Peptides against a protein of PDB entry 4LZF. Designs and how they scored, part 30

Target 1, 155 residues: chain A of PDB entry 4LZF
Amino acid sequence: GGRLVVFPNGTRKELSADGQTVKVMFFNGDVKHTMPDQRVIYYYAEAQTTHITYPDGMEVLQFPNNQTEKHFPDGRKEITFPDQTVKTLHPDGREESVLTDGTIIQLNPDGSKVIQFNTGQREIHTADFKRREYPDGTVKTVYSDGRQETQYPTG

## One batch from the design tools (peptide; aimed at target 1 Y42 Y44)

Design b2_p16_8 (made by RFdiffusion4)
Pose (drawn by RFdiffusion4):
Structure b2_p16_8 (pose): chain A 155 residues (1-155), chain P 16 residues (1-16)
Amino acid sequence: as target 1 above (155 residues)
Amino acid sequence: SLADEIRALPRPEEPS
């Protein structure tokens, strides 16, 4: 029916009957679970943070302010902030934010960006211009040289 | 970063 082992230093280990699951309760209050599928779940007592390592290379951190950070094996990092904005950082430097109101912000490493407002408008920033596209078909652009352009809807 | 701070935290050695 499993075992409990208590070490001189105060660390406790609990093994399942099949030995597949191991729980370690460290003297400092940290808790580690090793699961049969080799996932490792580590709880930091003082920092109140959980770190989960998956066999496929994925790591997940849960912070006590309810922020979650997911690291994918390829290098992608996905952050869920407490407000539930999801921000994805790509290794090439691109950043994408999907806010809960529906706004999407795409930032390129060269500094260009595309903003998709929940209102249906779209904004593009490049080295040459800033552009705003409207649901009615109107396009407004401000160029680096200071000129401003309005493209009116066909209708 | 928060994740780096957590990764820098020392962990007790697990006895065998």

Design b2_p16_8_s1 (made by RFdiffusion4, then SolubleMPNN; from b2_p16_8, 9 letters changed)
Fold by OpenDDE base, seed 3:
Structure b2_p16_8_s1 (fold): chain B 155 residues (1-155), chain A 16 residues (1-16)
Amino acid sequence: as target 1 above (155 residues)
Amino acid sequence: SRSEEFYSLPVEEEPE
């Protein structure tokens, strides 16, 4: 049969009969499950947060506000916000957000920003200018010095 | 991230 160990501090440890599952119920209400597939599931009772660690180094965090974070072994992080926006943080410092309407926002390591709108328009932000590119080939640029230029498509 | 707030775990006791 299984085994139950009760510690003086109130922590309880349950061992399955096969020894493949371990459940620790900490005195503070936290729970740790070690599963046969070697994943470890932590539940933080006060924070109501679940943290899953996988043997390959993958981590998954589930927050009570419905935010989910995935921490990949390569250092990439993927955050799904409550509004279902997905933000990816890359190891090189690049960040990408995909909005529910299909808009993509990219923050580059050099500080530039690119917005790809669902309409096919693109906006580029640099230290020197903001530029709006239109599907028809029109380009509007607002420079940091306040100058504005419009380039019209040659057609 | 906000997740960093939650990594403190209590110490398990060993049976005597």
Scores: peptide ipSAE 0.043, ipTM 0.678, DockQ to the pose 0.490
OpenDDE base, seeds 1, 2, 4, 5: peptide ipSAE 0.023, 0.029, 0.039, 0.040; ipTM 0.574, 0.612, 0.672, 0.677

Design b2_p16_8_s2 (made by RFdiffusion4, then SolubleMPNN; from b2_p16_8, 9 letters changed)
Fold by OpenDDE base, seed 1:
Structure b2_p16_8_s2 (fold): chain B 155 residues (1-155), chain A 16 residues (1-16)
Amino acid sequence: as target 1 above (155 residues)
Amino acid sequence: SRSEEFKAIPVEEEPE
């Protein structure tokens, strides 16, 4: 059978009969679950935050505002905002945001920006130009010097 | 970054 240990400070430790699951209920209301898959689920009662650690080094944070953060072993971070926007931060400094309407916003380490609209239009921002690409193959470029160029699809 | 900084420190378990 399972075992319950009660400590003098009021902390309680529940062990499963197989020893694969451990639940610690701390005196402050924090809860720690050690699972059979070796993930550790820690709930911070004061912060109302859940922190999951995986044996591969993956970490998941769940905040009381419904924000979720995934911290990957490679240093990548994925943030799901309460509005369900997903932002990925890459170790190289690249950032990508996926909006709920399907729009993708990419910020590159060089400071360039790419917006892929849900309409199929794409906008590219660099130090030298802003470029708008249309689904029909038309490309409009506005250069930093004020020059404008339009490239038409070859019919 | 728009990420929240997590500052909570886990409570230490009492030794058995």
Scores: peptide ipSAE 0.055, ipTM 0.735, DockQ to the pose 0.483
OpenDDE base, seeds 2, 3, 4, 5: peptide ipSAE 0.053, 0.046, 0.049, 0.048; ipTM 0.725, 0.703, 0.714, 0.709

Design b2_p16_8_s3 (made by RFdiffusion4, then SolubleMPNN; from b2_p16_8, 7 letters changed)
Fold by OpenDDE base, seed 5:
Structure b2_p16_8_s3 (fold): chain B 155 residues (1-155), chain A 16 residues (1-16)
Amino acid sequence: as target 1 above (155 residues)
Amino acid sequence: SRSEEIHALPVEEEPE
């Protein structure tokens, strides 16, 4: 059968009969589960946050506001916000946000920004210009000096 | 970023 250990401080440790699952219920209300696959599920009682660590170095955070964060071993982070927007932070400093309407916002390490609208329009922001690309092939550019250029689709 | 960080450390287990 399983084993229960009760520590002097009030912490309780439950071991499965096979010893592959360990549940620690800490005196402060925190809970730690060590699973057969070596993932560790830690619940912070005060923060009401669940933190899962995987043996490959992946981490998953689940916050009480319904935000979820995935921390990948390569340093990439994926944040799912309460509004279901998903933001990916890449190790190179690139950020990508996918909005619920299908709009994609990319922030590049050089400071440029690209917005892919759900309408098929794309907007590019650089230090030198703001450019709007339309599905029909029309491209409108507004330069930082106020000059404007329109490129029409070649039929 | 709007990422949240856990500042609290896990409680340590007592040795058996």
Scores: peptide ipSAE 0.040, ipTM 0.694, DockQ to the pose 0.507
OpenDDE base, seeds 1, 2, 3, 4: peptide ipSAE 0.027, 0.027, 0.042, 0.038; ipTM 0.594, 0.596, 0.739, 0.686; seed 3 fails the geometry check

Design b2_p16_8_s4 (made by RFdiffusion4, then SolubleMPNN; from b2_p16_8, 7 letters changed)
Fold by OpenDDE base, seed 1:
Structure b2_p16_8_s4 (fold): chain B 155 residues (1-155), chain A 16 residues (1-16)
Amino acid sequence: as target 1 above (155 residues)
Amino acid sequence: SRSDEFKALPVEEEPE
C-alpha cells in the first residue's frame, strides 16, 4: 500500500505503493507531484499557477486566466493566449503570432514585419518599403520616399 | 512574456 507522511509543519507527503508517484501537499496549499514519467508538477496555490518541468528541460506554465506558456530546451517560448492566439518567441529574436483566423504575423530581428493573411495576401514591412502581394501575382510597393510601384502578373 | 512576472520558488520539503 501507499504511505502517508505528515510533517510537524502540516506538510503531507503521499507515496504510491510502487514508489513511482509522490504527492507533496505543502502547508501553504502548494502541491508537488512527481510522476512516473519524471515530470514534476508544481501547483502554486496563491498564484493559482501550474508549473510542469520535464526531464528534457521542457517547462509548461498554466496561468489562472487560461494562458499557457511552453519553454523549450532550445530557448524558444510558445505562448497560447486565452483567445487561442499562439505566439512563438525564437532565441534569435524572431516572433511569430498565429491568429485564430489563420493569419500569421512575423516580426524579424532586423525590424521587418511580414503578415500572411488568411486570404492568401501577404504584406511585408521594411525600413525601405511596404509591399502587398496578392494571390493573382500582383505586387504593390510603397517606398519610404513616397514612390509607388505595381508589378502585374504576366497573363 | 507573462512567465517573466512569475518568480515563485518551490517550497522546500522538511527533511525526513
Scores: peptide ipSAE 0.044, ipTM 0.701, DockQ to the pose 0.596
OpenDDE base, seeds 2, 3, 4, 5: peptide ipSAE 0.043, 0.041, 0.041, 0.042; ipTM 0.704, 0.705, 0.711, 0.712

## One batch from the design tools (peptide; aimed at target 1 V24 D30 V40 A47)

Design b2_p17_3 (made by RFdiffusion4)
Pose (drawn by RFdiffusion4):
Structure b2_p17_3 (pose): chain A 155 residues (1-155), chain P 17 residues (1-17)
Amino acid sequence: as target 1 above (155 residues)
Amino acid sequence: WTLAQLKARRAANEAAL
């Protein structure tokens, strides 16, 4: 029916009957679970933070302010903030934010960006211009040289 | 708390074990 082992230093280990699941309760209050599928779940008592390592290379951190950070094996990092905005950082420097209101912000490493407002408008920033596109088909552009352009709808 | 501090704390606990 399993075993409990108590070490002189106060660390406790609990093994399942099949030995597949191991739980370690460290003297300092940290808790580690090793699962049969080799997931490792580590709880940091003082920091109140959970770190989960998956066999496929994925790592997940849960912070006590309810922020979650996911690290994918390829280097992608996805953050869920407490407000539930999801921000994705790519190793090439691109950043994408999907806010709960529906706004999407795409940032390129060269500094250009595309913003998709929940209102249906779209804004593009490049080295040459800032552009706003409207649902009615109107396009407004401000160029680096200071000129401003309005492209009216066909209708 | 930083990820480096958390990983160092975990490594210290593993060594103590």

Design b2_p17_3_s1 (made by RFdiffusion4, then SolubleMPNN; from b2_p17_3, 8 letters changed)
Fold by OpenDDE base, seed 4:
Structure b2_p17_3_s1 (fold): chain B 155 residues (1-155), chain A 17 residues (1-17)
Amino acid sequence: as target 1 above (155 residues)
Amino acid sequence: VTEEELRQREAENEAAL
């Protein structure tokens, strides 16, 4: 059958009969599960946080405020905020946030920002200008010097 | 609580086995 090991500090280690599942209940209330699929689930009792590590290098953090963070093997990090906004941090420094209304906010490594509104409008922020692109092809640019330009669609 | 603090706690727990 399974085995139970009890350590002097109060930590308990449960091993399944097949040896594929290990549960460690630490003296401080933390819990570590090693699963047959080789994922490791660690629960931090004080922080009420769950950390899952996968054999492929994927990591998942689940926080008590309902925030979830996924750390992908490719270096990408995906944060699902309590409000269900999803922010992706790319290895190249690009950040993308998808809001619940469908708005997408992109922060580029060069410091530029692109907002794709749910209305189909797009706003581009650079050091030199803020530009609004409209679905009809109209483009309005406000430059950092206060100059404004409107480009009208052809037709 | 930082992720580093959590990892440190885990490491301490593992070291106590």
Scores: peptide ipSAE 0.332, ipTM 0.884, DockQ to the pose 0.910
OpenDDE base, seeds 1, 2, 3, 5: peptide ipSAE 0.326, 0.319, 0.330, 0.326; ipTM 0.881, 0.879, 0.883, 0.881

Design b2_p17_3_s2 (made by RFdiffusion4, then SolubleMPNN; from b2_p17_3, 7 letters changed)
Fold by OpenDDE base, seed 5:
Structure b2_p17_3_s2 (fold): chain B 155 residues (1-155), chain A 17 residues (1-17)
Amino acid sequence: as target 1 above (155 residues)
Amino acid sequence: VTEEELKARLAENEEAL
């Protein structure tokens, strides 16, 4: 059969008969489940946050505001915000946000920024210029010195 | 609540076992 251990502080530990599942109910209301697949599900009662750890090093945090964070073993993080925007933080410092309208915002480690609009326009920000690329092939550049350049499509 | 705060709380809970 299963086992129940009750600690002097009020923490309870339940072990399944097969030993594959362990449930710890801490004195503070937190709950830790170790599952047969070796994932650990921790619930922080005060924070109302669920934290899942996987044996491969993946971690998932679920916050009460409906934000979800995935921490990948390679150091990448993926944040799904309450508005369903998905932000990916790469180990190299690159960040990418995908908005619900399909707009993609990329922040590069060099400080440059790229916005891919759902209209097919693209905007590039660097230290030296802002550039707008249009679907027809027109490119408009505004340089930091105030110079403007328009490149017309070939045709 | 930060991830660090959550991890600290977990550590405290584990020390009590």
Scores: peptide ipSAE 0.182, ipTM 0.819, DockQ to the pose 0.899
OpenDDE base, seeds 1, 2, 3, 4: peptide ipSAE 0.173, 0.170, 0.177, 0.178; ipTM 0.816, 0.814, 0.819, 0.820

Design b2_p17_3_s3 (made by RFdiffusion4, then SolubleMPNN; from b2_p17_3, 8 letters changed)
Fold by OpenDDE base, seed 3:
Formats: sequence, C-alpha cells, structure tokens
Structure b2_p17_3_s3 (fold): chain B 155 residues (1-155), chain A 17 residues (1-17)
Amino acid sequence: as target 1 above (155 residues)
Amino acid sequence: MTREELLEREAANLAAL
C-alpha cells in the first residue's frame, strides 16, 4: 500500500500506505522523517546531528558532543552543555546559566551581572561597583573609584 | 556545523528533488 519514489540523484522517498509517514533518504546520507503528529526529524549524516521541528515552531538540536539546543517559539534559546550546565538566552537579551552545583549566573541587558551562589551569597557587578551580599545581611561594596564600604546588619 | 549551515544543507537537498 505504500509508495516508493526514486529520484535521478539517488534520493529515495518512502510514503506509508496511510500517507501519514514520509521518509526521505537523501543521496548524501541525510534522512528526513515526517511523522503523523507533524514532527519533522532530520538527521544530518556528516554532522551526526539530529534536528527535530515541532508544529508549534519548537526546535531541538542534538549534537554529537552531547550538547542539546532548544529553540522556543517565543525566541528563547536553551542550551544544555555536555557538563550539564544549562544556559538560557532570553529574547530581551538576558542570559542565565545554571551550574550543576546550583549557582546561577545572570547577565543582564544593561551589562550588569548577578551571581547567586549556592551558599546564599550573592555578587552583583555593575559599571559602578562590585558588591557581595552575605546571608547574615553584611554587604561589601568595592566601587569603581577604589572606595570600599561595608554595611553591617542591624541587630 | 552551525544551525544555519545545517539548514542550508537541508534546503539544498530539498531543492535537488
């Protein structure tokens, strides 16, 4: 009940009997699967990379180095690195990295940087200062002019 | 290969049909 189409360049197209699944085997080894749920799975043979596209516009790339990239319809991009660090790039230009130890690094569009350590300490970097906030409420600031200030907690 | 290069390869494969 299925069909096979063979193209002059050697590409082969297989259609299921119900017409819901299409497999294209390209002459260069690439493979494209169109699934009944409208997912498209493309395998790039030379790059050994899998690219899945979803009907809603979501894309997933799986690279041979074990890196995974998700491209969301809203423009957000999420990269899972081989070391399992997850980096999110937001449409507004904000970037966030979550390390395996729970540390969160945020890069803001204004150029500021915030590190939330797993110890509860927070470090803030701006054009004007570098600031360390401690769980007990102590705050240490080093300003761009070299001045240093310590604010002690109340009580 | 970059995402863009991969997409270009796919497009070329499809155009050759």
Scores: peptide ipSAE 0.489, ipTM 0.925, DockQ to the pose 0.906
OpenDDE base, seeds 1, 2, 4, 5: peptide ipSAE 0.487, 0.480, 0.487, 0.483; ipTM 0.925, 0.923, 0.925, 0.924

Design b2_p17_3_s4 (made by RFdiffusion4, then SolubleMPNN; from b2_p17_3, 10 letters changed)
Fold by OpenDDE base, seed 5:
Structure b2_p17_3_s4 (fold): chain B 155 residues (1-155), chain A 17 residues (1-17)
Amino acid sequence: as target 1 above (155 residues)
Amino acid sequence: MTEEELKKRLEENEKEL
């Protein structure tokens, strides 16, 4: 059968009969659950936060406001905000946000910014220019020196 | 609570195990 260990401080440790599942109920209401697949589920009672760790180094945080954070072993982070915006932080310093309307915002390590609108337009921001690309192939560029260029599609 | 605060709390929880 399973085993129950009760510590003097009130912490309880439940061991499954097969020894593959361990549930620790801490004196403060926190819970640590080790699963047969070696994932560990932490529940922090005061914070109402769930933290899952996986054997490969993946971590998932679930906050009471419905924010979810995924921490990948390569250092990438993915944040799902309460409004369902998804932000990805890459190890190289790139940041990508996907908005609920389908707009994608990319911040690059060089300081450039790319916005892909749900309309199919794309806007590129660099130190030297802002460029708007239209679905018809028209490209409008406003340079930092004040020049404006329009490139029309060939056709 | 920050992630760091949660980790510290876990460490405190596990001291007596």
Scores: peptide ipSAE 0.183, ipTM 0.816, DockQ to the pose 0.787
OpenDDE base, seeds 1, 2, 3, 4: peptide ipSAE 0.174, 0.173, 0.174, 0.179; ipTM 0.812, 0.807, 0.813, 0.812

Design b2_p17_4 (made by RFdiffusion4)
Pose (drawn by RFdiffusion4):
Structure b2_p17_4 (pose): chain A 155 residues (1-155), chain P 17 residues (1-17)
Amino acid sequence: as target 1 above (155 residues)
Amino acid sequence: EAAPEPRPLPQSIKDAM
């Protein structure tokens, strides 16, 4: 029916009957679970933070302010902030934010960006210009040289 | 069997504290 082991230092270990699941309760209040599928779940007592390592290389952190950070094996990092904005950082430096209101912000490492507003407007920033595109088909552009352009809808 | 030791706290978690 399983075993409990208590070490002189105060650390406790609990093994399942099949030995597949191991739970370690450290003297300092940290808790580690090792699952049969080799996931490791570590709870940091003082920091109140959970760190989960998956066999496929994925790591997940849960912070006490309800922020979650996911690290994918390829180097991608996805953050869920408490407000539930999801920000994805790519190793090449691109950043993408999907906010709950529906706004999407795409930032390129060269500094260019595309913003998709929940209102249906789209804004493009490049080295040459800032451009705004409207649902009615209107396009407004401000160029680096200071000129401003309005492209009116066909209709 | 020796007693398992806890993981050190990562700097990323310290920065969040």

Design b2_p17_4_s1 (made by RFdiffusion4, then SolubleMPNN; from b2_p17_4, 7 letters changed)
Fold by OpenDDE base, seed 4:
Structure b2_p17_4_s1 (fold): chain B 155 residues (1-155), chain A 17 residues (1-17)
Amino acid sequence: as target 1 above (155 residues)
Amino acid sequence: EAAPLPEEIPEEIKKAM
């Protein structure tokens, strides 16, 4: 059978019969689970936040507002916002947001921005211009000087 | 066995509170 240890401070430690699962219920309301797969699930009661750490160095944060953050061993972060938008932050400084409507927003380290709309249109933002690309091959560019150019598809 | 103590809330979580 499992065992329960009760400490004088009110902290409790439950061990499974196989010893592979450990649950610590702290006097402050925090809970720590050590799982057979060696992941550690820590619940911070005051923050109402769950922090999962994996043996490979992956971390998962679950916030009370339903935001989830994944910290990958490669330094990538994936944030799922309460609205279910998923933002990926890459170690190179690139950021990608996937909206629930399928729109993809890419922020590049050079400060350029690319929006891939669910309509198949793409918008490219640079320091020098904003460009809209249409599925038919039409390209509209608005330059920083206010000049506008339309490039028509070669048909 | 010494009584385990709760962990301090990480700063990354504190910023989100």
Scores: peptide ipSAE 0.418, ipTM 0.910, DockQ to the pose 0.930
OpenDDE base, seeds 1, 2, 3, 5: peptide ipSAE 0.418, 0.414, 0.415, 0.414; ipTM 0.910, 0.908, 0.909, 0.909

Design b2_p17_4_s2 (made by RFdiffusion4, then SolubleMPNN; from b2_p17_4, 8 letters changed)
Fold by OpenDDE base, seed 1:
Structure b2_p17_4_s2 (fold): chain B 155 residues (1-155), chain A 17 residues (1-17)
Amino acid sequence: as target 1 above (155 residues)
Amino acid sequence: EAAPLPEAIPEEILAAM
């Protein structure tokens, strides 16, 4: 059967009958679970934050404001905000935000910005121009020198 | 078995509070 160990400091350790699940309930209110899949779930009672570590180096943080952060072994971070916006931070410095309306905002390491609107329109910002692309194939460009160009679809 | 001790709150969590 399972076993319960109670330590003099008030910390408790519960082991499953198979020994694959370990639950430690610390005297400060923290809780540590070691699971059969080798993930470790640590709850920090004072911070009200859950930290999950995986054997592959993946980490998940769950904050009391409902923000969730995933830290991937490749150095990528994925942040789900309380509003359900998802922001991905790439190791190369690229950032991508997916809004709840389906809008995608990309920030590139070169300082360029791309917005993919839920309407199918796309806006591209570079050092040299701002460009709006429309679903019909129309492209409007405003260059940094003040020149404006409209390209019409071929059809 | 020595009593397990609680972990210190990671800096990344403290910075997010």
Scores: peptide ipSAE 0.389, ipTM 0.896, DockQ to the pose 0.927
OpenDDE base, seeds 2, 3, 4, 5: peptide ipSAE 0.386, 0.389, 0.383, 0.382; ipTM 0.894, 0.895, 0.893, 0.893

Design b2_p17_4_s3 (made by RFdiffusion4, then SolubleMPNN; from b2_p17_4, 8 letters changed)
Fold by OpenDDE base, seed 1:
Structure b2_p17_4_s3 (fold): chain B 155 residues (1-155), chain A 17 residues (1-17)
Amino acid sequence: as target 1 above (155 residues)
Amino acid sequence: EAAPEAEPIPEEILAHM
């Protein structure tokens, strides 16, 4: 059978019968679960935040506003906002946001920006130009010198 | 067995409070 230990300070420790699951309920309201898969789930009662740590170095934060952050071992960070927008921060400084409508916004380390619209249109912003690509193959470019170019699909 | 200690709130979580 499982075991319950109650400490004089009010902290409680529950052990499963196999000893693979440990639950600590601290006197401050914090809760620590050690799971059979070696993940540790810590709930901070004051912050109302859950912190999950994995044996591979993955971390997951669950905030009371329904924001979730994943910290990958490679240094990548993935933020799921309350509106379900997903923002990925890459170690190279690249950022990608996926909106709920399927629009993808990419910020590159060179300062360029790419927007992939759910309509199939794409917009590219660089230091030298703004470019709009259309699903029909038409491409419109406005250069920083004020020149405009339209490329038509070969029909 | 000594009583387990509660962990301090990490700085990254404090930044969201």
Scores: peptide ipSAE 0.450, ipTM 0.924, DockQ to the pose 0.928
OpenDDE base, seeds 2, 3, 4, 5: peptide ipSAE 0.447, 0.449, 0.450, 0.447; ipTM 0.923, 0.924, 0.924, 0.924

Design b2_p17_4_s4 (made by RFdiffusion4, then SolubleMPNN; from b2_p17_4, 5 letters changed)
Fold by OpenDDE base, seed 3:
Formats: C-alpha cells, structure tokens, sequence
Structure b2_p17_4_s4 (fold): chain B 155 residues (1-155), chain A 17 residues (1-17)
C-alpha cells in the first residue's frame, strides 16, 4: 500500500505503493507532484499557477488567465495568449506570432518585419521601405524618402 | 524525516501576475 506522512506543520506527503509517485500538499496550499516520468508538477496556490518541469529541461507554465508558456531546452519560448495567439521567441532574437485568423507576423533580428496575411498578401517592413506584395504579382513599395513604386505582374 | 518545504514562487511567475 501507499504511505501517508502528516507533518506537525500540516504538510502532507503521499507516496504511491510503487514509490514512483510522490504528492506533497504543503500547509500553504501548494501541491507538488513528482511523477514516474520524473516530471515535477508544482502548483503555487497564491499565484494559482502550475509549473511543470521535465527532466530534459523543458518547462511549462500555466497561468490563471489561461496564458501558457513553454520554455524549450534550446532556449525557444512559446507563449499561447488567452486569445489563442501563439508567439514564438527564438534564441536568435526572431519572433513569430500566429494570429487566430492565420496571419503570421515575423520580427527579425535585423529589425525587419514580415506580415503574411491570410489573404495571401505579404507586407515587408525594412529601414528603407515598406512593401506590399499581392497574390496577382503586383508589388507596391513606399520608400523612406517618400518615393513610391508599383511593379506590375508580367503576364 | 524533516517536513518538506514549499518552494518560493519563481520571479518569472510574479512578474507575469
């Protein structure tokens, strides 16, 4: 059978019969689960936040506002916002946001920005220009000097 | 066996509150 230990401070420790699962219920309301796969699930009662740590160094945060964060061992972070927008932060400084409508926003380390619209249009922002690419092959560029160019599709 | 201690709330969680 399992074992229950009750400490004088009110903290409780439950061990499974196989010894592979440990549940600690702290007197402050925190709960720590150590699982057979060696992941640790910690619930912070005051913050109402769940923190999962994996043996490979992956971490998952679950916030009370329904935001979730994944911290990958490679240094990548993936944030799922309450509105279900997903933002990925890459170790190289690149950021990508996927909106619920399928729009993708990329921020590059060089300061350039690319927006891939769900309509198939693409917008590129650089220090020198803002460019809109249309599905028909039309390209409109507004340069920082105020010059505007339109390139028509070759058809 | 000494009573296990609760972990402090990580600063990253506190900053997100």
Amino acid sequence: as target 1 above (155 residues)
Amino acid sequence: EAAPEADPIPQEILDAM
Scores: peptide ipSAE 0.355, ipTM 0.888, DockQ to the pose 0.918
OpenDDE base, seeds 1, 2, 4, 5: peptide ipSAE 0.354, 0.348, 0.352, 0.347; ipTM 0.887, 0.885, 0.887, 0.885

Design b2_p17_5 (made by RFdiffusion4)
Pose (drawn by RFdiffusion4):
Structure b2_p17_5 (pose): chain A 155 residues (1-155), chain P 17 residues (1-17)
Amino acid sequence: as target 1 above (155 residues)
Amino acid sequence: DDFVDELRAKARANRDF
């Protein structure tokens, strides 16, 4: 029916009957679970943070302010902030934020960006211009040289 | 980032316990 082992230093280990699951309760209050599928779940008592390592290389951190960070094997990092904004950082430097109101912000490493407002408008920033596109078909652009342009709807 | 690296280092040190 399993075993409990208590070490001189105060660390406790609990093994399942099949030995597949191991739980370690460290003297300092940290808790580690090793699962049969080799997931490792580590709880940091003082920091109140959980770190989960998956066999496929994925790592997940849960912070006590309810922020979650996911690290994918390829280097992508996805952050869920407490407000539930999801920000994705790509290794090439691109950043994408999907806010709960529906706004999407795409930032390129060269500094250009595309903003998709929940209102249906779209904004594009490049080295040459800032552009705003409207649901009615109107396009407004401000160029680096200071000129401003309005493209009116066909209708 | 440093804080997360410290947590990972601690978890790594205790993995084989």

Design b2_p17_5_s1 (made by RFdiffusion4, then SolubleMPNN; from b2_p17_5, 9 letters changed)
Fold by OpenDDE base, seed 1:
Structure b2_p17_5_s1 (fold): chain B 155 residues (1-155), chain A 17 residues (1-17)
Amino acid sequence: as target 1 above (155 residues)
Amino acid sequence: SSFEEQLRAQQRANLDL
């Protein structure tokens, strides 16, 4: 049979009959589940936040505002915002945001920014210029010195 | 984040009791 241990501080520990599931209900209202697959589910009662840790080092945070964060063993972090934007933070410092409309925003470690619009247009931001690339091959560049250049497609 | 650190600290505090 299962076992229940009640500690003097009010913490309760429940062990399943098979010993594969452990549930700890802490005195502060937090709950910790250790599952047969060795994942650990921790619920923070005050913060209303769920934290799942996996044996491979993966971690998942679920916040009360419906934000979800995945922390991968390779150091990558993936944030799904309440608006369903997905932001990936890479170990090299690169950040990518995928908007619900399909727009992709990349922030590079050198400070440059690339926006891939769902229309097929691309915008590149550097310290020296902003450049817009159009599907027809037209490229418009606005330089930091105020110059503007348009490169027209061949034809 | 500072919030995640606070959460981890809370876990540790609960386990130490």
Scores: peptide ipSAE 0.298, ipTM 0.862, DockQ to the pose 0.554
OpenDDE base, seeds 2, 3, 4, 5: peptide ipSAE 0.288, 0.294, 0.293, 0.293; ipTM 0.858, 0.863, 0.860, 0.862

Design b2_p17_5_s2 (made by RFdiffusion4, then SolubleMPNN; from b2_p17_5, 8 letters changed)
Fold by OpenDDE base, seed 3:
Structure b2_p17_5_s2 (fold): chain B 155 residues (1-155), chain A 17 residues (1-17)
Amino acid sequence: as target 1 above (155 residues)
Amino acid sequence: DAFEQELRARAAANLSL
């Protein structure tokens, strides 16, 4: 049914009977699978890293420390860290981290930072100020010049 | 990333043999 090709360097190539699956076991221990759906699964033996390439251009990297990286065709990158924090790098330069407690940290291309706390509080960092917004509508601002301002809710 | 480049180079070397 299938075929086995053994190269002089020790690399082995296995082809399925239908020709839709190809497994290459390289002499250095790396393994490459080409699947019927055209995805390519490459395992780097020394790094213990798996790299999956999809026909649409998506790539997935799985590292031995349980970090996973997804590279989307649109240029977006999503990193799931070992602690399960998810960081998204957007093509426009925006970065967003979602923590396990639901806190969202946003880094904007203009250099500003926004933290949306799971408590409903929001903190905004700019070149000019740090601002804390509270669920009751109170806003506290500390300006770069040291001035502080409290804005009380209306009602 | 330098690490990813190294991995890519390794894969390319394997395919060239």
Scores: peptide ipSAE 0.249, ipTM 0.847, DockQ to the pose 0.534
OpenDDE base, seeds 1, 2, 4, 5: peptide ipSAE 0.243, 0.238, 0.240, 0.248; ipTM 0.843, 0.841, 0.842, 0.844

